# Ledger of designs, part 21: peptides against a protein of PDB entry 2ODG

Target 1, 89 residues: chain A of PDB entry 2ODG
Amino acid sequence: MTTSQKHRDFVAEPMGEKPVGSLAGIGEVLGKKLEERGFDKAYVVLGQFLVLKKDEDLFREWLKDTCGANAKQSRDCFGCLREWCDAFL

## One batch from the design tools (peptide; aimed at target 1 R37 G38)

Design b2_p20_3_s2 (made by RFdiffusion4, then SolubleMPNN; from b2_p20_3, 7 letters changed)
Fold by OpenDDE base, seed 4:
Structure b2_p20_3_s2 (fold): chain B 89 residues (1-89), chain A 20 residues (1-20)
Amino acid sequence: as target 1 above (89 residues)
Amino acid sequence: SEEEKLIKEGVEKAKELLKK
């Protein structure tokens, strides 16, 4: 599988205060929905990822239920957070 | 599983809190 430049940009550095829309797979539509649910920063979504014990199926299901992410969007977002954690956690 | 149930309940609670 190949990754996007957006993915590479995110996993390359500490995420700090990056908005939720900086996550791979999270575009304008999903980002707005996540923000409306209180998930305005990437680190808040990271928190959910960690609470779910980095489980792919649970996280992708959560993302779908929370903002309507499709399979590719949830896969991209999961991969983004997994690789970020591998580098910085 | 029970573990999965508890995790999901926690996630839903977090979502509700974040909306406030």
Scores: peptide ipSAE 0.082, ipTM 0.662, DockQ to the pose 0.086
OpenDDE base, seeds 1, 2, 3, 5: peptide ipSAE 0.065, 0.076, 0.079, 0.071; ipTM 0.647, 0.652, 0.661, 0.655

Design b2_p20_3_s3 (made by RFdiffusion4, then SolubleMPNN; from b2_p20_3, 6 letters changed)
Fold by OpenDDE base, seed 3:
Structure b2_p20_3_s3 (fold): chain B 89 residues (1-89), chain A 20 residues (1-20)
Amino acid sequence: as target 1 above (89 residues)
Amino acid sequence: SEEKELIEEGVKKAKELLEK
């Protein structure tokens, strides 16, 4: 499947302190909700991804429950983090 | 590295938030 430019931009370099909204699939609405729950930076969501041992079902369910992400948004976010980890972790 | 430190911090924060 094809990816977005946002995805490609994110996985191309270390994430540093990029905001949570830099993640593919996470727009302003979802980003704000994540920030309200304490997930203000992309690296904190990465932390959650790793705590869940990169399990797709668990992560996508968590994202849905936490910020209301739909199937595409959670897929895009998961894929973004997975590919970033493959490149940098 | 700086990146490693952020990742470790992210894991720590995520674990704390999960417990809430």
Scores: peptide ipSAE 0.688, ipTM 0.928, DockQ to the pose 0.894
OpenDDE base, seeds 1, 2, 4, 5: peptide ipSAE 0.672, 0.676, 0.686, 0.680; ipTM 0.922, 0.924, 0.927, 0.926

Design b2_p20_3_s4 (made by RFdiffusion4, then SolubleMPNN; from b2_p20_3, 7 letters changed)
Fold by OpenDDE base, seed 4:
Parts: sequence; structure tokens; C-alpha cells
Structure b2_p20_3_s4 (fold): chain B 89 residues (1-89), chain A 20 residues (1-20)
Amino acid sequence: as target 1 above (89 residues)
Amino acid sequence: SEEQKLIEEGVRKAKELLEK
């Protein structure tokens, strides 16, 4: 599938302390909900991604349960983290 | 590196949040 410019911008460089809303699939609505749950930075969501051993089903289910992400949003978020890890981890 | 430190911090924070 094709990717967004937001995805490409994220996977192009180290994430540093980018806000959670920098992740593909995570807009202002989902970002605020994630921040309320303590996932305020992209690297914290990356942490969860790694804790779940990069399992797509587990991660996407977690994201749905945590902030109400739909199928496309969770797919986009998982995809950008996967590609980021392939490049920088 | 600083980036690796943040990754480790992210893992730590994620684990802590899951314990709640």
C-alpha cells in the first residue's frame, strides 16, 4: 500500500522527542487520548511497539483499545514504526 | 547515543504504564 507524506517524514530521520502526534495515523484526536494515558511522545509508543515484540495484531489491538484508533489509523501507525525500526534500530 | 537512550526510556515508560 501507499504511504503518506507524514509517514515519509517520520521514517526519514531519528524521532528524538517528537510528539506522539508525529506518528502516521495519529492525529490531534488520537494524540490527545494517548497523551492522557501517558503516551505523550512517539518514543513511548515505540516502546510499547517493542514490548509487544513488533507483533502487528497485538499492537494494533492495543492502539484501538487505548485511544480508539480505527483500522486505517492503527495500520498507518504500525507501518511507520516498523519502517522506522528497520532504518534506525 | 541519545537516540538509543530515548528508545530505552520509551521501553521503560511503556512497561510502567502497562503495570497500571
Scores: peptide ipSAE 0.745, ipTM 0.941, DockQ to the pose 0.903
OpenDDE base, seeds 1, 2, 3, 5: peptide ipSAE 0.383, 0.736, 0.741, 0.742; ipTM 0.856, 0.937, 0.939, 0.941; seed 3 fails the geometry check

Design b2_p20_4 (made by RFdiffusion4)
Pose (drawn by RFdiffusion4):
Order: C-alpha cells, then sequence, then structure tokens
Structure b2_p20_4 (pose): chain A 89 residues (1-89), chain P 20 residues (1-20)
C-alpha cells in the first residue's frame, strides 16, 4: 500500500483541525465533494467512520456513493482512518 | 437497496450533528 507520507504522518501525530483533503485517499477533488456535503474538516469525516462501526463495506459504499471515490482510494481511507483509531482510539 | 441508501444518508446526518 504505497500510501503517501500523509498516511504515516496522519497516524503519527494528532489530526487537529487539518482539512478533509488531508486524509489519505481523499484528494483535492474528493475533499471538495465531502466539503460540499458538510465535511469541511477531517475530524468530521473520521466521525462518519466511527458511526459506521468500522464497517468496511458500509464505509466504502458511503464514501463512493457520497463522492465517487474508487475502490482503491477508499482502501487508503479505511486503513488510514482505522490505523489512526488504533493509535488514537 | 433503497433501505441501505436511506441508512447511509441517516448516518451522514447523525455524523454531521455529532462531529460538525
Amino acid sequence: as target 1 above (89 residues)
Amino acid sequence: AAERKAFLEETEKETLERFH
């Protein structure tokens, strides 16, 4: 999983109020769509992951159906958000 | 399928109410 340094940096330090486009697997284009959907901050998107009980199928369907992210990009967010939770939740 | 989509819309609204 050749995730960008952002994946490691994200699970290496607190997320603070970083923008949603900062989450691994969410690019600027995808960040915009989630932003239009009311997720202007990454901690709001992490909340969706928590609400879905880490249900990978529900999460991927949600992200894909919400913004059209591919099955590849959604994997990065799942492990990225999940690993952050492992160190942080 | 419709019920599943409605569920995902409801979880989104819940997330926005709790974390936004």

Design b2_p20_4_s1 (made by RFdiffusion4, then SolubleMPNN; from b2_p20_4, 10 letters changed)
Fold by OpenDDE base, seed 5:
Structure b2_p20_4_s1 (fold): chain B 89 residues (1-89), chain A 20 residues (1-20)
Amino acid sequence: as target 1 above (89 residues)
Amino acid sequence: MKERRELLEELHKKTLELFA
């Protein structure tokens, strides 16, 4: 599997105030759902990722339960945050 | 002990309360 350009763009720099939709795997549909649930910024989702101790299964399950992410979307989002953390955390 | 799913749901709920 190769990463998307969206993934590469996100992991390349500090996320700052980037919207939640900047995360790989989070498109318009999922982004809106996350925003409605209070997860409007990528760093808020990062926070959840860290609270879950970067556990893939827990995070992907949380994402699915929160916004209805499918397997690919949750995998992409997890990978995006994992690699961002590897670079900047 | 609580199942992981149950604990996750509780965590999720508490997280959402911060944004209510």
Scores: peptide ipSAE 0.076, ipTM 0.629, DockQ to the pose 0.311
OpenDDE base, seeds 1, 2, 3, 4: peptide ipSAE 0.073, 0.074, 0.070, 0.074; ipTM 0.615, 0.615, 0.618, 0.612

Design b2_p20_4_s2 (made by RFdiffusion4, then SolubleMPNN; from b2_p20_4, 10 letters changed)
Fold by OpenDDE base, seed 3:
Structure b2_p20_4_s2 (fold): chain B 89 residues (1-89), chain A 20 residues (1-20)
Amino acid sequence: as target 1 above (89 residues)
Amino acid sequence: KEERKKLLEELHEETLKLFS
């Protein structure tokens, strides 16, 4: 599977205070919706990812229900967080 | 699936309460 440069940029370093929109699959539209629902930083979404025990189906469903992410967006976001965790957790 | 969706919504709502 080919990844985007946005994905590669995110998984390459600690996420720190990066905004939620820095996650692969999360563009301006989804980012704003997530922020409105209290998920303003990437690490908050990471927290949700971890609470769901890194389960792909649960996370992608959550993301869809929370901000309206489509299949590709949720897949990209999940993959981004999974690879980040592989590197830094 | 509906049950799972409900649980996810409840989790989200409880999380939001922490910041309001």
Scores: peptide ipSAE 0.118, ipTM 0.681, DockQ to the pose 0.338
OpenDDE base, seeds 1, 2, 4, 5: peptide ipSAE 0.097, 0.089, 0.108, 0.098; ipTM 0.654, 0.647, 0.667, 0.661

Design b2_p20_4_s3 (made by RFdiffusion4, then SolubleMPNN; from b2_p20_4, 10 letters changed)
Fold by OpenDDE base, seed 5:
Structure b2_p20_4_s3 (fold): chain B 89 residues (1-89), chain A 20 residues (1-20)
Amino acid sequence: as target 1 above (89 residues)
Amino acid sequence: SEARRKLLEELHKETLEKFA
């Protein structure tokens, strides 16, 4: 599957304090919505991803319900976190 | 799965609220 440069930038290094908007699939609009719900850092979304046991369907549904992510956005975000975890967990 | 998802989401939210 083709990935974006944003995806590649995120999965290439430790997450640190990166803002939620650094996640692939999370633009300014979705990022603001996530921040309003307390998900201000990428690692907080990672936390939710891990709480959901890395399940794609659960995570993508959560993301849709939480910030209105569409199918592509949720897929991109899931893939970003999955590959980051593969590299660093 | 929907019920499970909602439960897990709420548990995470509770954590955020408690320790914010």
Scores: peptide ipSAE 0.067, ipTM 0.645, DockQ to the pose 0.356
OpenDDE base, seeds 1, 2, 3, 4: peptide ipSAE 0.058, 0.030, 0.061, 0.054; ipTM 0.635, 0.562, 0.637, 0.628

Design b2_p20_4_s4 (made by RFdiffusion4, then SolubleMPNN; from b2_p20_4, 11 letters changed)
Fold by OpenDDE base, seed 3:
Structure b2_p20_4_s4 (fold): chain B 89 residues (1-89), chain A 20 residues (1-20)
Amino acid sequence: as target 1 above (89 residues)
Amino acid sequence: MEERRRLLEELHEETLKLFA
């Protein structure tokens, strides 16, 4: 599968203080929902990803339950974080 | 699957307490 430019932009550099909405698969709607649940920065979602030991099923299920992400959105977000971690962790 | 979902929700709720 091909990745989006949004994905490529995110995985290309340290995430720093980037908002949660900068994650691939996380648009304005999902971003707002995540922010309302305390996940305002991409690094907070990264933290959840790591606490779940990078498990795809657990993370994608969590994301779905937390903000209503569909299969594609959760897949894109997971892939974004996995690739970022491969580059920077 | 239901148990896993419950555990994820509990983990999330505990996390939310940090932001209360």
Scores: peptide ipSAE 0.081, ipTM 0.629, DockQ to the pose 0.324
OpenDDE base, seeds 1, 2, 4, 5: peptide ipSAE 0.069, 0.029, 0.077, 0.076; ipTM 0.618, 0.520, 0.625, 0.639

Design b2_p20_5 (made by RFdiffusion4)
Pose (drawn by RFdiffusion4):
Structure b2_p20_5 (pose): chain A 89 residues (1-89), chain P 20 residues (1-20)
Amino acid sequence: as target 1 above (89 residues)
Amino acid sequence: EEEEEVEEAREKGEEAREEA
């Protein structure tokens, strides 16, 4: 999983108020769609993951149906958001 | 419905941010 340094950096320090495009697997284009959906910050998107009880199928369907992220990009967000929770939740 | 979903996700995420 050749995730960018952002994946390790994200689960290495608190998220703070970093932009939603900062989440691994969410690019600038995808960050814009989620932003238009009311997720202007990454901690709002992490909240959606928590609401879905880490249901990978619901999460991938949600992200994909919400912005059109591919099955590949959604995997990065799931492990990225999940691993952050493992160190942080 | 979407506004309520986003608000709920914002509250959960804000809580996890404060704890971290």

Design b2_p20_5_s1 (made by RFdiffusion4, then SolubleMPNN; from b2_p20_5, 9 letters changed)
Fold by OpenDDE base, seed 4:
Structure b2_p20_5_s1 (fold): chain B 89 residues (1-89), chain A 20 residues (1-20)
Amino acid sequence: as target 1 above (89 residues)
Amino acid sequence: SMKEEVEKARKLGEEALAKA
């Protein structure tokens, strides 16, 4: 599958203090909802990804239930975190 | 609770960044 430039930009470098909206699949609408729930930084969502042991179904379901992400948005976000972890962890 | 969920995620995220 192809990836977005946003995905490539994210996986290319350390995450640091990047906002949650820097994750592929997470735009301003979903980002705001995540921030309101306390997931204010990309690394907090990374943490949830790890809490769920990198399980795709569990993570994508969580993202849908938490901020209303659709199938493409949750897929893009999962793939972004998976590839970041493969590169840096 | 959502607060507890966030704090668990935050903790693991911080630990991961320390290793990266």
Scores: peptide ipSAE 0.822, ipTM 0.968, DockQ to the pose 0.824
OpenDDE base, seeds 1, 2, 3, 5: peptide ipSAE 0.076, 0.085, 0.822, 0.075; ipTM 0.648, 0.670, 0.968, 0.651

Design b2_p20_5_s2 (made by RFdiffusion4, then SolubleMPNN; from b2_p20_5, 11 letters changed)
Fold by OpenDDE base, seed 1:
Structure b2_p20_5_s2 (fold): chain B 89 residues (1-89), chain A 20 residues (1-20)
Amino acid sequence: as target 1 above (89 residues)
Amino acid sequence: ELKKLVEESEKLGKEALEKA
């Protein structure tokens, strides 16, 4: 598997105030749905990722349930947060 | 609203954990 440029851009620097849509796998459609549920910033999704103990299955299931992410989208988003945490947390 | 965000986050988090 290879990562996207979006993934690389996200994991390369501190998250700061980046919008939720900056996460790999989160496009405009999923981003809007997440924002409607209060997850407007990437760090809010990071919070959920951490609450779920960084568990891939739990997080991907949550993401699917929350915004309708498909398998690829949830995988990309999970990988994005995991690698960001490896670098900065 | 912060209260709604907190409730949503806690609810979804708990539900996800219960599926484990």
Scores: peptide ipSAE 0.091, ipTM 0.675, DockQ to the pose 0.083
OpenDDE base, seeds 2, 3, 4, 5: peptide ipSAE 0.052, 0.056, 0.071, 0.077; ipTM 0.626, 0.634, 0.659, 0.663

Design b2_p20_5_s3 (made by RFdiffusion4, then SolubleMPNN; from b2_p20_5, 8 letters changed)
Fold by OpenDDE base, seed 3:
Structure b2_p20_5_s3 (fold): chain B 89 residues (1-89), chain A 20 residues (1-20)
Amino acid sequence: as target 1 above (89 residues)
Amino acid sequence: SMKEEVEKARKLGEEALEKA
């Protein structure tokens, strides 16, 4: 499967304090909604990814329910976090 | 609650960054 440059840029380096909007699949609209709910940094969403034990169905459902992500957005976000974890954890 | 959910996520995220 092909990935975006945004995905590649995120996976290539440590996450640090990157904003939630730096995650693949998370644009301005979804980013604002996540921030309003307290998920203001990418690492907080990473944390939720880990809370859900890296389960794709659970995470994508959570993302949909939390910020209204569609199937592509949730898939892109999940893949971004999965590959980041594979590289750095 | 959403607040508790966020705090759990934040905690695990911070721990993950420390290991990365």
Scores: peptide ipSAE 0.820, ipTM 0.968, DockQ to the pose 0.844
OpenDDE base, seeds 1, 2, 4, 5: peptide ipSAE 0.056, 0.060, 0.817, 0.073; ipTM 0.615, 0.630, 0.967, 0.636

Design b2_p20_5_s4 (made by RFdiffusion4, then SolubleMPNN; from b2_p20_5, 10 letters changed)
Fold by OpenDDE base, seed 5:
Structure b2_p20_5_s4 (fold): chain B 89 residues (1-89), chain A 20 residues (1-20)
Amino acid sequence: as target 1 above (89 residues)
Amino acid sequence: DLKELVEKSRKLGEEARKKA
């Protein structure tokens, strides 16, 4: 499988204060919904990812329930955080 | 369990947003 440039851009460097919308799979619609639920920065979603022990099923279900992410969006977001963690955590 | 923790985390996030 291939990744998006957005994915590659995110996993290439420390995430710092990047907005939640910088995560692969998180566009303007999902980003706004996440922000409204208190997840305004990518590192806040990272926190949730880590709280869920980096479990794919749990994280993707959470993302779906929290912002309405579809299967591709949740997969892209999970993969983005997984690969970022592999590089920097 | 994890479901409870997820919900608590969500609430904390919302509170943080309101505080900001």
Scores: peptide ipSAE 0.129, ipTM 0.667, DockQ to the pose 0.103
OpenDDE base, seeds 1, 2, 3, 4: peptide ipSAE 0.126, 0.129, 0.079, 0.128; ipTM 0.663, 0.665, 0.606, 0.663

Design b2_p20_6 (made by RFdiffusion4)
Pose (drawn by RFdiffusion4):
Structure b2_p20_6 (pose): chain A 89 residues (1-89), chain P 20 residues (1-20)
Amino acid sequence: as target 1 above (89 residues)
Amino acid sequence: LTEDLETIMKSTEEFFERRA
């Protein structure tokens, strides 16, 4: 999983108020769609993951249906958001 | 934070409505 340094950096330090496009697997284009959907910050998107009880199928369907992210990009967010929770939740 | 929670609730609800 050749995730960018952002994946390790994200689960290496608190998220603070970093932008949603900062989440691994969410590019600038995808960050914009989520932003238009009311998720201007990454901690709002992590909240969606928590609401879905880490249901990978629901999460992937939600992200894909919400912005059109591919099955590949959603995998990065799931492990990225999940691993952050493992160190931080 | 309340506005963020409302946004999550609304997004979740709309997602599950589409699945139903």

Design b2_p20_6_s1 (made by RFdiffusion4, then SolubleMPNN; from b2_p20_6, 11 letters changed)
Fold by OpenDDE base, seed 1:
Structure b2_p20_6_s1 (fold): chain B 89 residues (1-89), chain A 20 residues (1-20)
Amino acid sequence: as target 1 above (89 residues)
Amino acid sequence: MEEDEKTIKKNLEEFFKKKE
């Protein structure tokens, strides 16, 4: 499917200290909710993604439960992390 | 920080508890 520029910008380089809001699908609202739960950096969410064995259904369910992400947002976020890992992990 | 780490751990634990 078609990706956003935000997605392309994220997967193009090492994520380093990028904030959680830099992840595709994570807007200002979801970003703030994630930050309140301790997920301030994109790499913290990456950590959960990896702990969940990169399982799409499990990760997307987790993201929904954690910050209220809808199907589109969780799909975009999952795709963003998956493609980043394919390139740099 | 330590507080965030505890919060993160609790988050994942609660997530799986809900699935049980």
Scores: peptide ipSAE 0.544, ipTM 0.893, DockQ to the pose 0.554
OpenDDE base, seeds 2, 3, 4, 5: peptide ipSAE 0.540, 0.543, 0.536, 0.539; ipTM 0.892, 0.892, 0.891, 0.893

Design b2_p20_6_s2 (made by RFdiffusion4, then SolubleMPNN; from b2_p20_6, 12 letters changed)
Fold by OpenDDE base, seed 4:
Structure b2_p20_6_s2 (fold): chain B 89 residues (1-89), chain A 20 residues (1-20)
Amino acid sequence: as target 1 above (89 residues)
Amino acid sequence: DEEAKKTIEKNYKEFLEKKA
């Protein structure tokens, strides 16, 4: 599958203090919901991704449960974090 | 922020409980 420019921009550099909305698949709506739950930075979601041991099904289910992400959004977000970790972790 | 950390922790625990 092809990736978005948003995905490519995210995985290309250290995420630093990037907001949660910088993650692929996380738009304005999902970003606001995540922020309300304490996940204001992309690195906080990265932390959750790592605590779930990078398990795709668990992470995508968590994201759906936490902010209502659909299948496409959760897939994009997971792929974004996976590839970022492959490059920088 | 302690409140945010507690919220994150609660979110994680509740998710795990749903899977148990």
Scores: peptide ipSAE 0.583, ipTM 0.919, DockQ to the pose 0.546
OpenDDE base, seeds 1, 2, 3, 5: peptide ipSAE 0.572, 0.575, 0.575, 0.575; ipTM 0.917, 0.917, 0.918, 0.918

Design b2_p20_6_s3 (made by RFdiffusion4, then SolubleMPNN; from b2_p20_6, 13 letters changed)
Fold by OpenDDE base, seed 1:
Structure b2_p20_6_s3 (fold): chain B 89 residues (1-89), chain A 20 residues (1-20)
Amino acid sequence: as target 1 above (89 residues)
Amino acid sequence: MKKAEETIKKNYKEFLEKLK
């Protein structure tokens, strides 16, 4: 699968305090919705990803229910977190 | 900060109920 530059930029370095909008698949609209739900930092979404034991179906469903992410957006976000974890976790 | 945590917990609880 091909990835975006946004994905590559995210997985290339420690997450730190990066905003939720830095995640691949999370644009301005979804980012604002996530922030309203308390997910203002990428690491908060990472936390949910880990609590769901990195399960793709569960995470993508959660993301859809939480901010209205479509299939591509949830796939991109999941892939971004998965590859980041492979590199740094 | 606490409001955000409460919101996250509430949302997660609702999500878990949907999984049942």
Scores: peptide ipSAE 0.097, ipTM 0.629, DockQ to the pose 0.400
OpenDDE base, seeds 2, 3, 4, 5: peptide ipSAE 0.096, 0.086, 0.024, 0.089; ipTM 0.626, 0.612, 0.516, 0.627

Design b2_p20_6_s4 (made by RFdiffusion4, then SolubleMPNN; from b2_p20_6, 10 letters changed)
Fold by OpenDDE base, seed 2:
Structure b2_p20_6_s4 (fold): chain B 89 residues (1-89), chain A 20 residues (1-20)
Amino acid sequence: as target 1 above (89 residues)
Amino acid sequence: MEKDLETIKKNLEEFLEKKK
């Protein structure tokens, strides 16, 4: 499957202090919802990804439950974190 | 910071609870 430039930009370098909105699939709407719930940085969502043991179904379900992400958004976000971890974790 | 941590904690707990 093809990825977005946003995805490529994210997985290409350490995420550092990047805001949650830098994650593929997370736009302004979802980003603000996540920020309101304490997930202000991408690495906080990474934390949830890791706590859920990188399980795709669980993470995508969590993201949907937490901020209302649709299937594509959750898939993009999961893929973004998975590939980032493959490269840097 | 502490408030965010509590919010994050509750978020995960609630998610896992509804999975049961």
Scores: peptide ipSAE 0.658, ipTM 0.929, DockQ to the pose 0.539
OpenDDE base, seeds 1, 3, 4, 5: peptide ipSAE 0.658, 0.652, 0.656, 0.654; ipTM 0.930, 0.929, 0.929, 0.929

Design b2_p20_7 (made by RFdiffusion4)
Pose (drawn by RFdiffusion4):
Structure b2_p20_7 (pose): chain A 89 residues (1-89), chain P 20 residues (1-20)
Amino acid sequence: as target 1 above (89 residues)
Amino acid sequence: TEQEELVEKGVEKAKELNAE
């Protein structure tokens, strides 16, 4: 899973108020769609993950249906957001 | 602590957005 350094950096330190495009697997284009959906910050998107009880199928369907992220990009967000929770939740 | 508050705020905002 050749995730960018952002994946390790994200689960290596607190997220603070970093932009939603900062989440691994969310590019600038995808960050914009989520932003238009009311997720201007990454901690708002992490909240959606927590609401879905880490249901990978619901999460992937939600992200894909919400912005059109591919099955590949959604995997990065799931492990990225999930691993952050493992160190942080 | 500040990070926990942001996470809680983010969960509540996600719920509000889902209700819309």

Design b2_p20_7_s1 (made by RFdiffusion4, then SolubleMPNN; from b2_p20_7, 10 letters changed)
Fold by OpenDDE base, seed 3:
Structure b2_p20_7_s1 (fold): chain B 89 residues (1-89), chain A 20 residues (1-20)
Amino acid sequence: as target 1 above (89 residues)
Amino acid sequence: DEEKKLIEEGVKKAKELLEK
């Protein structure tokens, strides 16, 4: 599978306090919904990813239920966090 | 470091907000 430039930009460096919308698969619509639920920063979504023990099915289902992410959006977001963790955790 | 601190904070906040 190929990745987006947004994905490559995110996984290339520490995330710091990047907004939730910096995650691959998360645009303005999904980002706003996540922020309304308390997930305002990418590192908070990373926190959820880690709490779920990096389980793809659990994370993608949570993302769908929380902000209405479709299959591609949830796949892109999961892959982005997985590869970031492989590089920096 | 700062990145580690943010990750720990993210986990803490997620536990408070989210299903696990």
Scores: peptide ipSAE 0.709, ipTM 0.932, DockQ to the pose 0.699
OpenDDE base, seeds 1, 2, 4, 5: peptide ipSAE 0.705, 0.705, 0.706, 0.708; ipTM 0.933, 0.931, 0.933, 0.934

Design b2_p20_7_s2 (made by RFdiffusion4, then SolubleMPNN; from b2_p20_7, 10 letters changed)
Fold by OpenDDE base, seed 3:
Structure b2_p20_7_s2 (fold): chain B 89 residues (1-89), chain A 20 residues (1-20)
Amino acid sequence: as target 1 above (89 residues)
Amino acid sequence: SKEQELIKEGVEKAKELLEK
């Protein structure tokens, strides 16, 4: 499947302290909700991804329950983190 | 490295948030 430029930009370099909104699938609305729940940086969401042992179903369900992400948004976010980890972790 | 430290921090923060 094709990816967005936002995805490609994110997976191309270390994430550092990029805001949560830098993740593919996470726009301003979802980003704000994640920030309100304490997930203000992309690396904190990465932390959640790793705590869930990179399980797609668990992560996508968590994202849906936490910020209301739809199927495409959660897919894009999961894929973004998966590919980032493949490159840098 | 700085990146490694952020990843560790992210994991710890996520664990704490999950417990809430």
Scores: peptide ipSAE 0.733, ipTM 0.938, DockQ to the pose 0.902
OpenDDE base, seeds 1, 2, 4, 5: peptide ipSAE 0.385, 0.377, 0.733, 0.291; ipTM 0.854, 0.849, 0.938, 0.826

Design b2_p20_7_s3 (made by RFdiffusion4, then SolubleMPNN; from b2_p20_7, 11 letters changed)
Fold by OpenDDE base, seed 3:
Structure b2_p20_7_s3 (fold): chain B 89 residues (1-89), chain A 20 residues (1-20)
Amino acid sequence: as target 1 above (89 residues)
Amino acid sequence: SKEQELIEEGIKKAKELLEK
């Protein structure tokens, strides 16, 4: 599968204080919903990813339940965090 | 704080999923 430039930009460097909307699959709509739930930074979502032990099904279900992410959005977000962790965690 | 409560709710939800 091919990745987006947004994905490549995210996984290429430490995420630091990047907003939640910098995650692949998280656009303005999902980003606002996540922010309303307290997830304003990408690293907060990373925290949930790690709490769920990097499990794809659990994370994607959580993301769907939390902000209404569809299958592609949750897939892109999961892949983004997985590859970032492979590089920097 | 409200923000803390929201984060704790999110964590709780994740933990519940993990227990399935």
Scores: peptide ipSAE 0.350, ipTM 0.846, DockQ to the pose 0.124
OpenDDE base, seeds 1, 2, 4, 5: peptide ipSAE 0.323, 0.320, 0.335, 0.321; ipTM 0.836, 0.834, 0.841, 0.836

Design b2_p20_7_s4 (made by RFdiffusion4, then SolubleMPNN; from b2_p20_7, 11 letters changed)
Fold by OpenDDE base, seed 5:
Structure b2_p20_7_s4 (fold): chain B 89 residues (1-89), chain A 20 residues (1-20)
Amino acid sequence: as target 1 above (89 residues)
Amino acid sequence: SREQELIEEGVKKALELLKK
């Protein structure tokens, strides 16, 4: 599988205060929806990812239910957080 | 706060998923 430059940029460095929209798979539309639900920073979504014990199916379902992410968007977001955690957690 | 309330709703959804 190939990744986007957005993915590579995110997984390459500490997350810090990056906005939720910096996550792969999270564009302006999904980012806005997540922000409206209180998930304004990437680390808040990371928190959900960790609470769900890094389970792909659970996280992707949560993301879909929360902001309407489609299969590709949720896959990209999951992969982004998984690889970030592999590198930095 | 409203933000906390919204976050809580999102977290509760995740907690429900954990029951699966």
Scores: peptide ipSAE 0.512, ipTM 0.892, DockQ to the pose 0.099
OpenDDE base, seeds 1, 2, 3, 4: peptide ipSAE 0.505, 0.508, 0.503, 0.510; ipTM 0.890, 0.890, 0.889, 0.892

